# Designs tried in a protein design run: peptides against a protein of PDB entry 8YVU. Part 56

Target 1, 39 residues: chain A of PDB entry 8YVU
Amino acid sequence: PQLCYILDAILFLYGIVLTLLYCRLKIQVRKAAITSYEK
Target 2, 160 residues: chain B of PDB entry 8YVU
Amino acid sequence: TWLTVLKKEQEFLGVTQILTAMICLCFGTVVCSVLDISHIEGDIFSSFKAGYPFWGAIFFSISGMLSIISERRNATYLVRGSLGANTASSIAGGTGITILIINLKKSLAYIHIHSCQKFFETKCFMASFSTEIVVMMLFLTILGLGSAVSLTICGAGEEL

## One batch from the design tools (peptide; aimed at target 2 F129)

Design b2_p25_7_s4 (made by RFdiffusion4, then SolubleMPNN; from b2_p25_7, 20 letters changed)
Fold by OpenDDE base, seed 1:
Structure b2_p25_7_s4 (fold): chain B 39 residues (1-39), chain C 160 residues (1-160), chain D 39 residues (1-39), chain A 25 residues (1-25)
Amino acid sequence: as target 1 above (39 residues)
Amino acid sequence: as target 2 above (160 residues)
Amino acid sequence: as target 1 above (39 residues)
Amino acid sequence: DQLLQIYLQLFLELLKIFQKLVESV
């Protein structure tokens, strides 16, 4: 049971990090799209 | 900026693989240190007997390391090497998942057969512990596989 | 304890989905970058 | 026992690499 909670914490942290990275990537895609449109 | 983000993502995936590998090794080490698996009756620790936590972790670690090195040096030969390592890690991960599922089934069957109502019985405790460890290892293996596949796809995309 | 395992499963699924989405987004960004370079 | 020691050593080396990686970020 304690190991389960530790795993949950790790997975949670992983999820947060991935979400942040995804958001950053999404912003970059948007910027790239805008730049391509201005050209 | 885009290239820098992609680079950071690859590093992240590599770090995730390394971390997964390290955790797997830790679990393997702990189990081997606390329990004499050779003297345990049954196939409850079949995955450990097969050495999966060790060789699997090694493959994931190598894959992660190669990915990081490839990203840092930005050399074409390293990219190919990383792709190969990630592919190998993906195969290893798939094999590991299969082994772990089989182990999990055996462990669960053992628990059901022995009607482990009393957690304090040594056999039941061992079976439960094995099940927990196998589940953790399975999860870690899937995470590692996911990262390896992601890196493989990213690497393949760079070569095309 | 059962709830912990359920949470693990949910977090695991979330991680997989995010990884897939991230990969797709990364591919899109690469395509956009290539297109911008060709222009 | 010897195998375990080798694995532990490898694990420690991996930890060091991980630490360097974290420091590089």
Scores: peptide ipSAE 0.480, ipTM 0.822, DockQ to the pose 0.073
OpenDDE base, seeds 2, 3, 4, 5: peptide ipSAE 0.469, 0.476, 0.474, 0.479; ipTM 0.820, 0.816, 0.822, 0.819; seeds 2, 3, 4 fail the geometry check

Design b2_p25_8 (made by RFdiffusion4)
Pose (drawn by RFdiffusion4):
Structure b2_p25_8 (pose): chain A 39 residues (1-39), chain B 160 residues (1-160), chain C 29 residues (1-29), chain P 25 residues (1-25)
Amino acid sequence: as target 1 above (39 residues)
Amino acid sequence: as target 2 above (160 residues)
Amino acid sequence: CYILDAILFLYGIVLTLLYCRLKIQVRKA
Amino acid sequence: IFSSFFFAIFLALFFLAVFFYFYFT
């Protein structure tokens, strides 16, 4: 009954999860590109 | 096979360490700049007053930088420094967790007894704001500390 | 406030959809 | 990676701004 930031609290977790998943994907793709471009 | 998986998966832990160090500065500067932290009737601030946002800001940052540079450049003396910075950051997080827990204990002791019936917007909006901020910081610090301890245990993997 | 939260509430849907698309594309690669 | 860092900072500041709007209201 006192919403806004209570609903906005989970959104920060949503942001953290996405900002970490994109970093992990970028590092993984960079490693895959390095391993595939060597030969 | 744990050691191999932890070794090959290393610099993401430095990414999340430096994300914790960077996001700790913003909260610490805003909270310590918007209003004085020594004239609170409920003395709510028990973590920002102890320097915790500025205690592990350029502390997690150096551990994340060392861990990131470790796989980028395999320097002779950088491997030794990375383990020390990781274990010092594990101790700093261990302390931060308990200080943040006693901050939650005091904030709940303030808001619990007759200080404000039901939710906020009666007399102590700052108390609920500080409680939610510290809870978010505690969760983020748990996330950072888990990765710092994982990197500390992964980095040795050998005698000395 | 509430509407401001709603405007950035669907940004996550599109961001996760593009993230899944990138994942499927990289899996094909 | 850098865009993710700046997006996380923006969300943290935006979260604080929602509270400060309620505090000054």

Design b2_p25_8_s1 (made by RFdiffusion4, then SolubleMPNN; from b2_p25_8, 19 letters changed)
Fold by OpenDDE base, seed 3:
Parts: sequence; C-alpha cells; structure tokens
Structure b2_p25_8_s1 (fold): chain B 39 residues (1-39), chain C 160 residues (1-160), chain D 39 residues (1-39), chain A 25 residues (1-25)
Amino acid sequence: as target 1 above (39 residues)
Amino acid sequence: as target 2 above (160 residues)
Amino acid sequence: as target 1 above (39 residues)
Amino acid sequence: MEESFEFLLQLALNYISRLLKLLNS
C-alpha cells in the first residue's frame, strides 16, 4: 500500500514534467512557424 | 497547418477540462450520496463540506465549454470570454488545491492520532477512503488547472 | 489501497500518451528547424 | 444519473477520439 502511494507520486511528477516539456515544445513550434512565415 | 493543430489542441484541452470537471462532480456526488458527511466526526471530508467538487467542477465545465465554443466560432468576444472563464477556472483550481491539501493533512493527522491498526474500524476506514479520494481529486484538479492555464496562455496569445 | 492502484493505472496511461505526444512534437520541431535553416 | 453518465461517456469518447487524432497528426 505504501509503495502504491510512492508510485503515484512518481507518476504524477513525471506527468507534470512531461506536460511542461510539451508546453515548451509547443511554444518553440509556434515561434518557428512565425519565423518561417515572415521569411 | 500549425494553426489548425493548435486549434485542435485547444479543443482537446477544453475537453480535458470538461472531463476532469465531470469526474470531480461524479466523485463528489458519489461521496455525498453514500456517506453522510455531516454525521462523520472530524474534518476528514472538509473539501466536500466546502463544496469544492461542485463549484470547482462548474467552473471547469464552463471554462471548457467556452473554450470549445470560442475555437469553433472564432469570434473575438468569445475568445475574451473564454480567456476570462479560463482565468476564473485557474483561480478556482488553485483554491481547490489548497482546500484539498488541508483536507489531506487533516485526514492523515486523523490516521496517525488514532493509530489505525484496525482497518475494520469504521472511522479508520472512512479516513483512509477520504485520503484516497482527496488524492484523486487533487490529481484531477491539477490536471484541470494545467488545462485551464494552457488555454489561458493560448487565448492571450491570440489576442496579441 | 484499491483506488491507489486505479490511480497508478490512469497516471501510467497518461504518462505513455504524453510521451508519445512529446515525441511527435519533437519531430515536428526538428522538421520546422530544418525548413527554416534551408531558407 | 443515467443521462449524466451517458454525457460523461460521450465526453470520454470525444476525448479519446481527439487524442487519437492528435497522435496521428
């Protein structure tokens, strides 16, 4: 039971980190698209 | 193509927000229907007593719906409305997280004080059940907040 | 305890989906960067 | 309750469909 909660915490942290990374990549894609459109 | 992808992502985030809200409502209604929270000694279900699953879910649902409608109609006034709703949902989510953390602390304190060695005692079982539900609600609230913030950023970017 | 395992399953699935999305987005960023470099 | 469940199910299906579309894009 305690191990289950630890696993939940790890998976949750992983999910948050991946979400942040995904957002950052999305912003980068947007910036790249804007720069390519202005050229 | 990128703009279309972004629009699809915004709709997806809106759907995620609505789904999160609905799950929160379902958990809230189930807990309220099965357990008479008013008769439970202690503040194990303080988040439920505060009505967070209900008002939080309403805010998230409205925000998600407005986001979806805004993306479909591409009207400037709807974009602003969605931005406002997402901001409100973000505030609601933050408040909900705070309430849930307080509830979690109380539940854990209860478990520690009563040294719940006997899992079959009704009070210990309820405290454990409350802790599990609060953790689930906390995760859902964080997901909802993440979606609302993402939609807010997207909406703000479109207004600039 | 049972709810903990359910949560683990949900978080695990979420993590897998996010990882796949992140990989796809990363590929898109790379393609966009290549096209912008050739211009 | 049944209507709410059906609505939730529809939302979940739509969500999954959108996820799949995002995965295929």
Scores: peptide ipSAE 0.413, ipTM 0.791, DockQ to the pose 0.038
OpenDDE base, seeds 1, 2, 4, 5: peptide ipSAE 0.372, 0.367, 0.368, 0.390; ipTM 0.768, 0.775, 0.772, 0.769; seeds 2, 4 fail the geometry check

Design b2_p25_8_s2 (made by RFdiffusion4, then SolubleMPNN; from b2_p25_8, 19 letters changed)
Fold by OpenDDE base, seed 2:
Structure b2_p25_8_s2 (fold): chain B 39 residues (1-39), chain C 160 residues (1-160), chain D 39 residues (1-39), chain A 25 residues (1-25)
Amino acid sequence: as target 1 above (39 residues)
Amino acid sequence: as target 2 above (160 residues)
Amino acid sequence: as target 1 above (39 residues)
Amino acid sequence: MQEAFDFLIALALLYISLLLEKLNS
């Protein structure tokens, strides 16, 4: 049972980090698309 | 800028807030349906006794809806309304976090006092179950608060 | 305890999905960078 | 991705509509 809670915490943190990274990457893709359109 | 990013994701944040509210409401409904909270000794379900899953869900739902509507219609009065609603939701979220932390402390204290080594003991099971639900609700509340704060910042940026 | 395991399963699935999406976006960014370099 | 977001928004609106209907009953 304790391992489950630890796993939950790790997975939760991982989920947050991945969400942030995904958002950053999405922004980069959008910026790249805009730059490509301006050229 | 980060404000521009938040503005672009305002609808997503609103949806996230509504989803969080719905999940909280679902948990509240399930707990109220399965458990007779009024007959449970102690304050292990203090957050539920206070009705937080219900009123919190209402606040977050209203805030999320207003945010979505504000983004879609792009009307100044809706922006102000969304800002107000998001601010109220942020306050509600903060209060909810406080209540949940208190509940969590009580639940953990109960487990410690009764030395709950036997999972099948009714009291220990209830305390453990309460702890699990409270932790889940705490995470959801943090997510809701994060979305509400983000929306508040976006709304404030639009008013400037 | 059982709820913890259910949450773990959900979070794990979410993490996998996000990882896949992140990988796809990363590939898109790389492709965009290559295309920008060729121009 | 945009379609997925649109779907989520639609679901949220549907749920709100159902809640409002239930409150009016």
Scores: peptide ipSAE 0.427, ipTM 0.766, DockQ to the pose 0.043
OpenDDE base, seeds 1, 3, 4, 5: peptide ipSAE 0.425, 0.492, 0.427, 0.479; ipTM 0.764, 0.796, 0.769, 0.781; seeds 3, 5 fail the geometry check

Design b2_p25_8_s3 (made by RFdiffusion4, then SolubleMPNN; from b2_p25_8, 19 letters changed)
Fold by OpenDDE base, seed 3:
Structure b2_p25_8_s3 (fold): chain B 39 residues (1-39), chain C 160 residues (1-160), chain D 39 residues (1-39), chain A 25 residues (1-25)
Amino acid sequence: as target 1 above (39 residues)
Amino acid sequence: as target 2 above (160 residues)
Amino acid sequence: as target 1 above (39 residues)
Amino acid sequence: MEEAFNFLIALVLFYISLLLDLLNS
C-alpha cells in the first residue's frame, strides 16, 4: 500500500513532465511548419 | 537550434535510462537483501529469480551512458555505439516487460487463489509486496524501453 | 488500496500514451527540419 | 550499500540538472 502511493507520485510527476515536454515539442512542430510554409 | 534541442533531449533520455536502471537495481538489491527469494514458495518473485533487475539495469545503464557520451562528443563511432547499445537495451526492456508481466500474473493468481483478506499474513503480504514491486519495475522498464527506442530512432536518423 | 492500484493503472497508461505521442512528435519535428534543410 | 545509495543520489541529482537545463532551453 505504501509502495503504491509512492508509485502514484512518481507516475504523476512523470506524466506532468511528459505533458510539458509534449507541449514544447508541439510548439516547435508548429513553428517548423510555419517556417517551411514561408519558404 | 533544433540540433541543440535534440541533443538535450537525447541526453535527457539517456539520463532517464540510467535513472531507471539504478532504481531497478535498487529494488532488486533491496528485495534480495530483505527477502530470501529462494525460500519463498511459488513464483511470485520470478522476475527477481531471473535476475532481471540486475541485467536489465546493466543494459539500461550502458545504453544511457553511451547515449550521453555520444551526444557530448558527437563522433560517428560513438553514435554507432550508442545505437547498438540502445538497440540492446530495447531488446532487454522488451524481455524484461515480458518477464514482469508473467510475474505479475502469477502474483495476482496467488492472491486470488488464497483469497488474501488478511494483509498481515506472511504469504499474502509477500504476494502483495511482489505485486507492488513488479508493477513498479514494469513501469520503470517501460520508461526505460521508451527512452531506449527513442534514442535508437534518433541514432538511426543521424546515420541516414 | 484498491483505488491506489486503479490510479497506478491509469497513470501508467497515460505515461505510455504520452511517450508514444512524444516519440511521434519528435519524429515529425525531425522530418520537418530535414525537409527545411534540403530546401 | 551506502556507496550504492550515494551513487544513486548522484545520478538523481544529475538527472534533475539535465531536466533543469532542458527546461531552460
Scores: peptide ipSAE 0.482, ipTM 0.810, DockQ to the pose 0.038
OpenDDE base, seeds 1, 2, 4, 5: peptide ipSAE 0.429, 0.453, 0.465, 0.473; ipTM 0.805, 0.794, 0.798, 0.804; seeds 2, 4, 5 fail the geometry check

Design b2_p25_8_s4 (made by RFdiffusion4, then SolubleMPNN; from b2_p25_8, 19 letters changed)
Fold by OpenDDE base, seed 3:
Structure b2_p25_8_s4 (fold): chain B 39 residues (1-39), chain C 160 residues (1-160), chain D 39 residues (1-39), chain A 25 residues (1-25)
Amino acid sequence: as target 1 above (39 residues)
Amino acid sequence: as target 2 above (160 residues)
Amino acid sequence: as target 1 above (39 residues)
Amino acid sequence: MDEAFQFLLLLALQYLSLLLSLLNS
């Protein structure tokens, strides 16, 4: 049970980090798309 | 620059892979130190008997390190090496997942067969503990596999 | 304990999905960058 | 068996040390 909670914490942290990275990447994709349209 | 972001992402993935590997190794060592796996009845710890936490951790660690080094040096030969290592780690991860799933099935079957209502019984406790550890290892392995595959795709994309 | 395992499964699935999405986005960014250089 | 475990432990520690060294380099 304790290990499960530790795993939950790790997975949760990983999920948050991935979400942040995903958001950053999504913003970059949008910027790249905009730049492509302006050319 | 986009390259800098990609590099940071690769580094993050590499670090994640290394961390996963270290955790797997730690679990393996702890289990081996606390439990005499050879004397445990059944195949509840089949993944540990197969030494997966060790070789899997080694593969993931190597791939992660190579990925980080490749990212830092930005040399073509390192990129290829990292790609190879990540591919190997991906294969290792897949194999590990398979082993862990089999172990998990055995552990769950053991719990069901013995109708382990009392967790204080040594056998039931060990089965439950094994199940928990195997699940953790499975998650870690999948995380490692995900990172390795991601790094592989990234490396392949750089070679094209 | 059961809730913990359920949470682990959900978080795990979420992590996998995010990883896949992240990979797809990264590929898209790379393709966009290549297309931008070819123009 | 105990000797084998000790050897494996030493190997693991050496590997960890190498990893840490590589990470710090």
Scores: peptide ipSAE 0.402, ipTM 0.793, DockQ to the pose 0.027
OpenDDE base, seeds 1, 2, 4, 5: peptide ipSAE 0.403, 0.389, 0.470, 0.420; ipTM 0.788, 0.779, 0.779, 0.782; seeds 1, 2, 4, 5 fail the geometry check

## One batch from the design tools (peptide; aimed at target 1 Y5 G15, target 2 V30)

Design b2_p26_1 (made by RFdiffusion4)
Pose (drawn by RFdiffusion4):
Structure b2_p26_1 (pose): chain A 39 residues (1-39), chain B 160 residues (1-160), chain C 29 residues (1-29), chain P 26 residues (1-26)
Amino acid sequence: as target 1 above (39 residues)
Amino acid sequence: as target 2 above (160 residues)
Amino acid sequence: CYILDAILFLYGIVLTLLYCRLKIQVRKA
Amino acid sequence: SLLFSAIFFLISVIVSFFFSFYSHLH
């Protein structure tokens, strides 16, 4: 009954999860590009 | 096979360490700049007053920078420094967890007994704001400490 | 406030959809 | 570009916490 930032608290977790998943995907794709471009 | 998986997966731990160090500065500067932290009737601030946002800001940052540079450049003396910075960051997080827990204990002791019936917006909005902020910081610090301890145990993997 | 939260509430849907598309595309690669 | 969009979304969530505190204080 006192909403706004209670519903906005889980959005910070949503932001953290996305901003870590994109970093992990970028590092993984860079490693895959390095391993495939060597030969 | 845990050592190989932890070794090959290393610099993402430095990414999340430096994300914790970067996001700890913003909270610390905003909280320490918006209002004085020594004239609180409930003395709610028991973590920002102890320097915790500025105690592990350029502390986690250096451990994350060393861990990122370690796979980028395999320097002779950088491997030694990376383990020390990881274990010092593990100790700093261990202290931060218990100081943040006693900050939650005092904030709940303030809001719990006759200070404010039901939710906030009666007399102490700042008490609920500080409680939610320190809960968010505690969760983020747990996330950062788990990666710091994982990197500390992964980095040795050998005698000395 | 509430509507401001709603405007950035669906930004996560599109961001996760493009993230899944990138995943499927990289899996095909 | 998508990583920078995700960082911008996280900054927007953080700014929403502090803007409501500043508006309540004044």

Design b2_p26_1_s1 (made by RFdiffusion4, then SolubleMPNN; from b2_p26_1, 16 letters changed)
Fold by OpenDDE base, seed 3:
Structure b2_p26_1_s1 (fold): chain B 39 residues (1-39), chain C 160 residues (1-160), chain D 39 residues (1-39), chain A 26 residues (1-26)
Amino acid sequence: as target 1 above (39 residues)
Amino acid sequence: as target 2 above (160 residues)
Amino acid sequence: as target 1 above (39 residues)
Amino acid sequence: DLLEQALLFLLYVIDLFFKLLLEKLS
């Protein structure tokens, strides 16, 4: 039972971190696309 | 192409918000149907007594629906309405998180005070069940808040 | 305890999906960067 | 009847979610 809650916490944190990283990458893709369009 | 991607993301976020709201409503209705919260001693189900699963789900559902409708019709008044609804949903989500944290603390305190070593006892089982449901609702509320904030940022970007 | 395992399963699936999306987005960023360098 | 409608709506939302997710993945 304790291991299950620990896994939940780890997976939850992993999900949050991945969501933030995904958002950052998406912003980078947008910036790269804009830069490519201006060239 | 980037505008099309943004539109698709807005719809996805709206659907996610509606789904989160529906799951919260389902949990609320199941708990209210199976358990008589009024007869339970203590504040183990304080979030349910406050009606958070109901009003929170309504706010998230309205926000999600408005976001989808706004994106489909592409009308300026709908965009503003969606922004307002998402802002309201964000506030509701923050309030919900606070209520759920308070409920979680009370539930944990109850388990500690009654030395719930035997989970088969009715009181300890109810407290444990409440804690698990509150944790799940907390995760769902965080997801809903994230979607609402994202939609708010997207809507604000369209107005600029 | 049963709810904990169900939550673990949901979070695990969510993590896998996000990881796949992140990888795809990362590949797109790399392609955009290469295209920008060639211009 | 209300419960059935709610379940159908839930299934529709889930279907829409998966469709949008797949579209985003493509």
Scores: peptide ipSAE 0.479, ipTM 0.810, DockQ to the pose 0.033
OpenDDE base, seeds 1, 2, 4, 5: peptide ipSAE 0.470, 0.478, 0.485, 0.477; ipTM 0.775, 0.808, 0.815, 0.803; seed 4 fails the geometry check

Design b2_p26_1_s2 (made by RFdiffusion4, then SolubleMPNN; from b2_p26_1, 15 letters changed)
Fold by OpenDDE base, seed 3:
Structure b2_p26_1_s2 (fold): chain B 39 residues (1-39), chain C 160 residues (1-160), chain D 39 residues (1-39), chain A 26 residues (1-26)
Amino acid sequence: as target 1 above (39 residues)
Amino acid sequence: as target 2 above (160 residues)
Amino acid sequence: as target 1 above (39 residues)
Amino acid sequence: DLLEQALLFLLYVIDRFFSLFLNKLN
């Protein structure tokens, strides 16, 4: 049971980090698309 | 193609928000059906007494639906509306997290005060059950908040 | 305890889905960068 | 109890806001 809670915490943190990275990557894609559109 | 991907992502976030809301409602309904919260002594279920599973789920559902509708219709007024709804949902999610954290603290304090060594004691069992449910609700609320904030940022970027 | 395992499963699935989406997005960024470099 | 009521009120306001928004969408 304790291991389960620890795993939950790790997975939760991983989810948050991935979400942030995904947002950053999405912004980069948008910037790249805008740059491509201006060319 | 990138715009299509972004739209799909917004829809996915909206669906995630709705799903989170539905799960929260389900948990709230189950807890209300199994436990008579009104007769439970203490503040172990303070978040449930405040009706958070219900209103929080409604807010997240509305926000998610608005986000999906805004994305599908691509109307300026819908985009603004979706942004507003997502912002409101983000605020609601933050408030919900605060309530849940307070509830968790109370539940944990209750467990510590009563030195719950015996799981089968009714009060200790209820406190432990409450703690587990509140933790799950907290995770769901954080997920919902994350989706709402993400949608808000996406909507703000579109206005820009 | 059972709820913890269910939560772990949900978080794990969510993490996998996000990872796949992140990978797809990263590939798209790379493709966009290559296209921008060719122009 | 007062804080809980305030939170409930805030939720009510948000709900009303969403309801108004939905009405404008129709």
Scores: peptide ipSAE 0.427, ipTM 0.802, DockQ to the pose 0.018
OpenDDE base, seeds 1, 2, 4, 5: peptide ipSAE 0.397, 0.417, 0.406, 0.414; ipTM 0.807, 0.806, 0.804, 0.801; seeds 1, 2 fail the geometry check

Design b2_p26_1_s3 (made by RFdiffusion4, then SolubleMPNN; from b2_p26_1, 16 letters changed)
Fold by OpenDDE base, seed 2:
Structure b2_p26_1_s3 (fold): chain B 39 residues (1-39), chain C 160 residues (1-160), chain D 39 residues (1-39), chain A 26 residues (1-26)
Amino acid sequence: as target 1 above (39 residues)
Amino acid sequence: as target 2 above (160 residues)
Amino acid sequence: as target 1 above (39 residues)
Amino acid sequence: SLLDLAVLYLLYVIDRFFELLLEKLS
């Protein structure tokens, strides 16, 4: 059971980090699209 | 800008907040229905005894609903109201995290003190169950706090 | 322990989905960068 | 019942969440 809780913590942290990275990438894609539109 | 992204995700964040609130409320209701917390020895369910799943869920639900309504109607007065509600929800979430951490520490301490090698012992089972629920609620509270803070930042950006 | 396993499953699924989405976005960013370079 | 209403509301929220998620994914 202890391993399960440790895994939960790791997966939770991974999920948060991925969410932040996904948001950053989404912003980059949007900026790229805007720049392409202005050209 | 980050504000623009947050504005686009405002409805999603609001729904997430409401969902988090509902899940917390469900956990609270289930625990209160299945277990008599008042008769359980120790502070294993201190967060439930404090009523956090209930009042926290109410705050998050109200905040989420106001955020969704504010986005849909796009009225200035709703934006201000949502900002206030999200700020209150953020404070509530922070308090909830503190309560849950304290409860988690007590639950873990209980498990260590009683050397809970036998999972089927009633006291050890309750402590383990409490720990699992508290961890889940902690994760949900962190998600709710994140959504509330994001909505607060979005609302503050609209006021500027 | 059952709740822990359920949470692990949900978080694992969430992590996989986010990873796939992240990869898709990363490919889109790369394509946008290449298109911008060719212009 | 109030419980049924709560379940219905929860299902609605879940449905809305998935809809928004799918919209984000598209």
Scores: peptide ipSAE 0.445, ipTM 0.796, DockQ to the pose 0.032
OpenDDE base, seeds 1, 3, 4, 5: peptide ipSAE 0.444, 0.445, 0.448, 0.446; ipTM 0.797, 0.793, 0.800, 0.790; seeds 1, 3, 4, 5 fail the geometry check

Design b2_p26_1_s4 (made by RFdiffusion4, then SolubleMPNN; from b2_p26_1, 17 letters changed)
Fold by OpenDDE base, seed 5:
Structure b2_p26_1_s4 (fold): chain B 39 residues (1-39), chain C 160 residues (1-160), chain D 39 residues (1-39), chain A 26 residues (1-26)
Amino acid sequence: as target 1 above (39 residues)
Amino acid sequence: as target 2 above (160 residues)
Amino acid sequence: as target 1 above (39 residues)
Amino acid sequence: DLLDLALLFLLLVFQRFFDRLLEKLS
């Protein structure tokens, strides 16, 4: 049970990092779409 | 075309290899710290007894580091060194996969023989835990081997 | 202990979904870049 | 970007492994 909680913490941290990366990529896609629309 | 793609991804592959090696080392260290493998009966932890998580991780780490350094410095001697290290890492990875498969078979056989219906029995729990760790190590080793082979091909292409 | 396992399952599912979304987003960025280059 | 994808893939593999481990432990 204690090991399970440690694993949860690691997975949670990983999830946060992935979420941040996804957000950054999403912002890039939006910027690219806007630039394409203005041209 | 494939060689050019591999050259562009060489640094990435090296980082992946180092990361894989570090994860393997961490798992090995954790298992050795939490479990007294020497007192466990049977060959459930044969891969750990053989020290694969340690020497395998070292080989992969060195190979990955050399690959990254070789790419950054673009020196001929480093390219050759990286190629040699990646080749050695590929061999180590293959050996590791073999050891892990053998360990996995033994662990599964142990579980079947003892009819581990009561998961809370210490021996059955250890066997199950070992199986899970070995499977994870196997996946990591496959990934590491893939990266090492890719880096080897890339290095060989640069020498041609 | 049961809650820990449930949390792990949720975090795992979330990770899978994020990976798929990230892959799709990356493909979209590549397509947008190609379209912008052809114009 | 490719590094991020590889890292993500690796983490997903680990997550899948842990899920299987948890399933066996339950």
Scores: peptide ipSAE 0.495, ipTM 0.799, DockQ to the pose 0.124; fails the geometry check
OpenDDE base, seeds 1, 2, 3, 4: peptide ipSAE 0.490, 0.492, 0.489, 0.485; ipTM 0.798, 0.800, 0.797, 0.793; seeds 1, 2, 3, 4 fail the geometry check

Design b2_p26_2 (made by RFdiffusion4)
Pose (drawn by RFdiffusion4):
Structure b2_p26_2 (pose): chain A 39 residues (1-39), chain B 160 residues (1-160), chain C 29 residues (1-29), chain P 26 residues (1-26)
Amino acid sequence: as target 1 above (39 residues)
Amino acid sequence: as target 2 above (160 residues)
Amino acid sequence: CYILDAILFLYGIVLTLLYCRLKIQVRKA
Amino acid sequence: SLLFAAFFFLFAVIFLFFFYFFSHFF
């Protein structure tokens, strides 16, 4: 009954999860590109 | 096979360390700049007053920088420094967790007994704001500390 | 406030959809 | 570009916390 930031609290977790998943995907893709471009 | 997986998966731990160090500065500066932290009737601030946002800001940052540079450049003396920075950051997080837990204990002791019936917006909005902020910091610190301890136990993997 | 939260509430849907598309595309690669 | 968009979303969420505090402080 006192909403706004209570609903906005889980959005910070949503932001953290996405901003870590994109970093992990970028590092993985860079490693895959390095391993595939060597030969 | 845990050692190989932890070794090949290393610099993301540094990414999440440096993300913690970077986000800790924004909160710390905003909270320490918007209003004085020594004239609170309920003495709510028991973590920002102890320097915790500025105690592990350029502390986690150096551990994340060393862990990122370690796979980028295999320097002779950088490997030794990375383990020390990781274990010092594990200790700093261990202290931060307990100080933040006693900050939650005091904030709940303030808001619990006759200070404010039901939710906020009566007389102590700042108490609920500080409680939510410290809870978010505690969760983010747990996330940073778990990666710091994992990197600390991955890095040695050998005698000395 | 509430509407401001709603405007950035669906940004996550599109961001996760493009993230899944990138995943499927990289899997194909 | 998507990584920078995720950072922008995270800082927009953080900004909304502080803007909500200033709206009840004043």

Design b2_p26_2_s1 (made by RFdiffusion4, then SolubleMPNN; from b2_p26_2, 14 letters changed; failed a check: too like the target's own chain)
Amino acid sequence: SLLDLALLFLLYVIKLFFDLFEKKLN

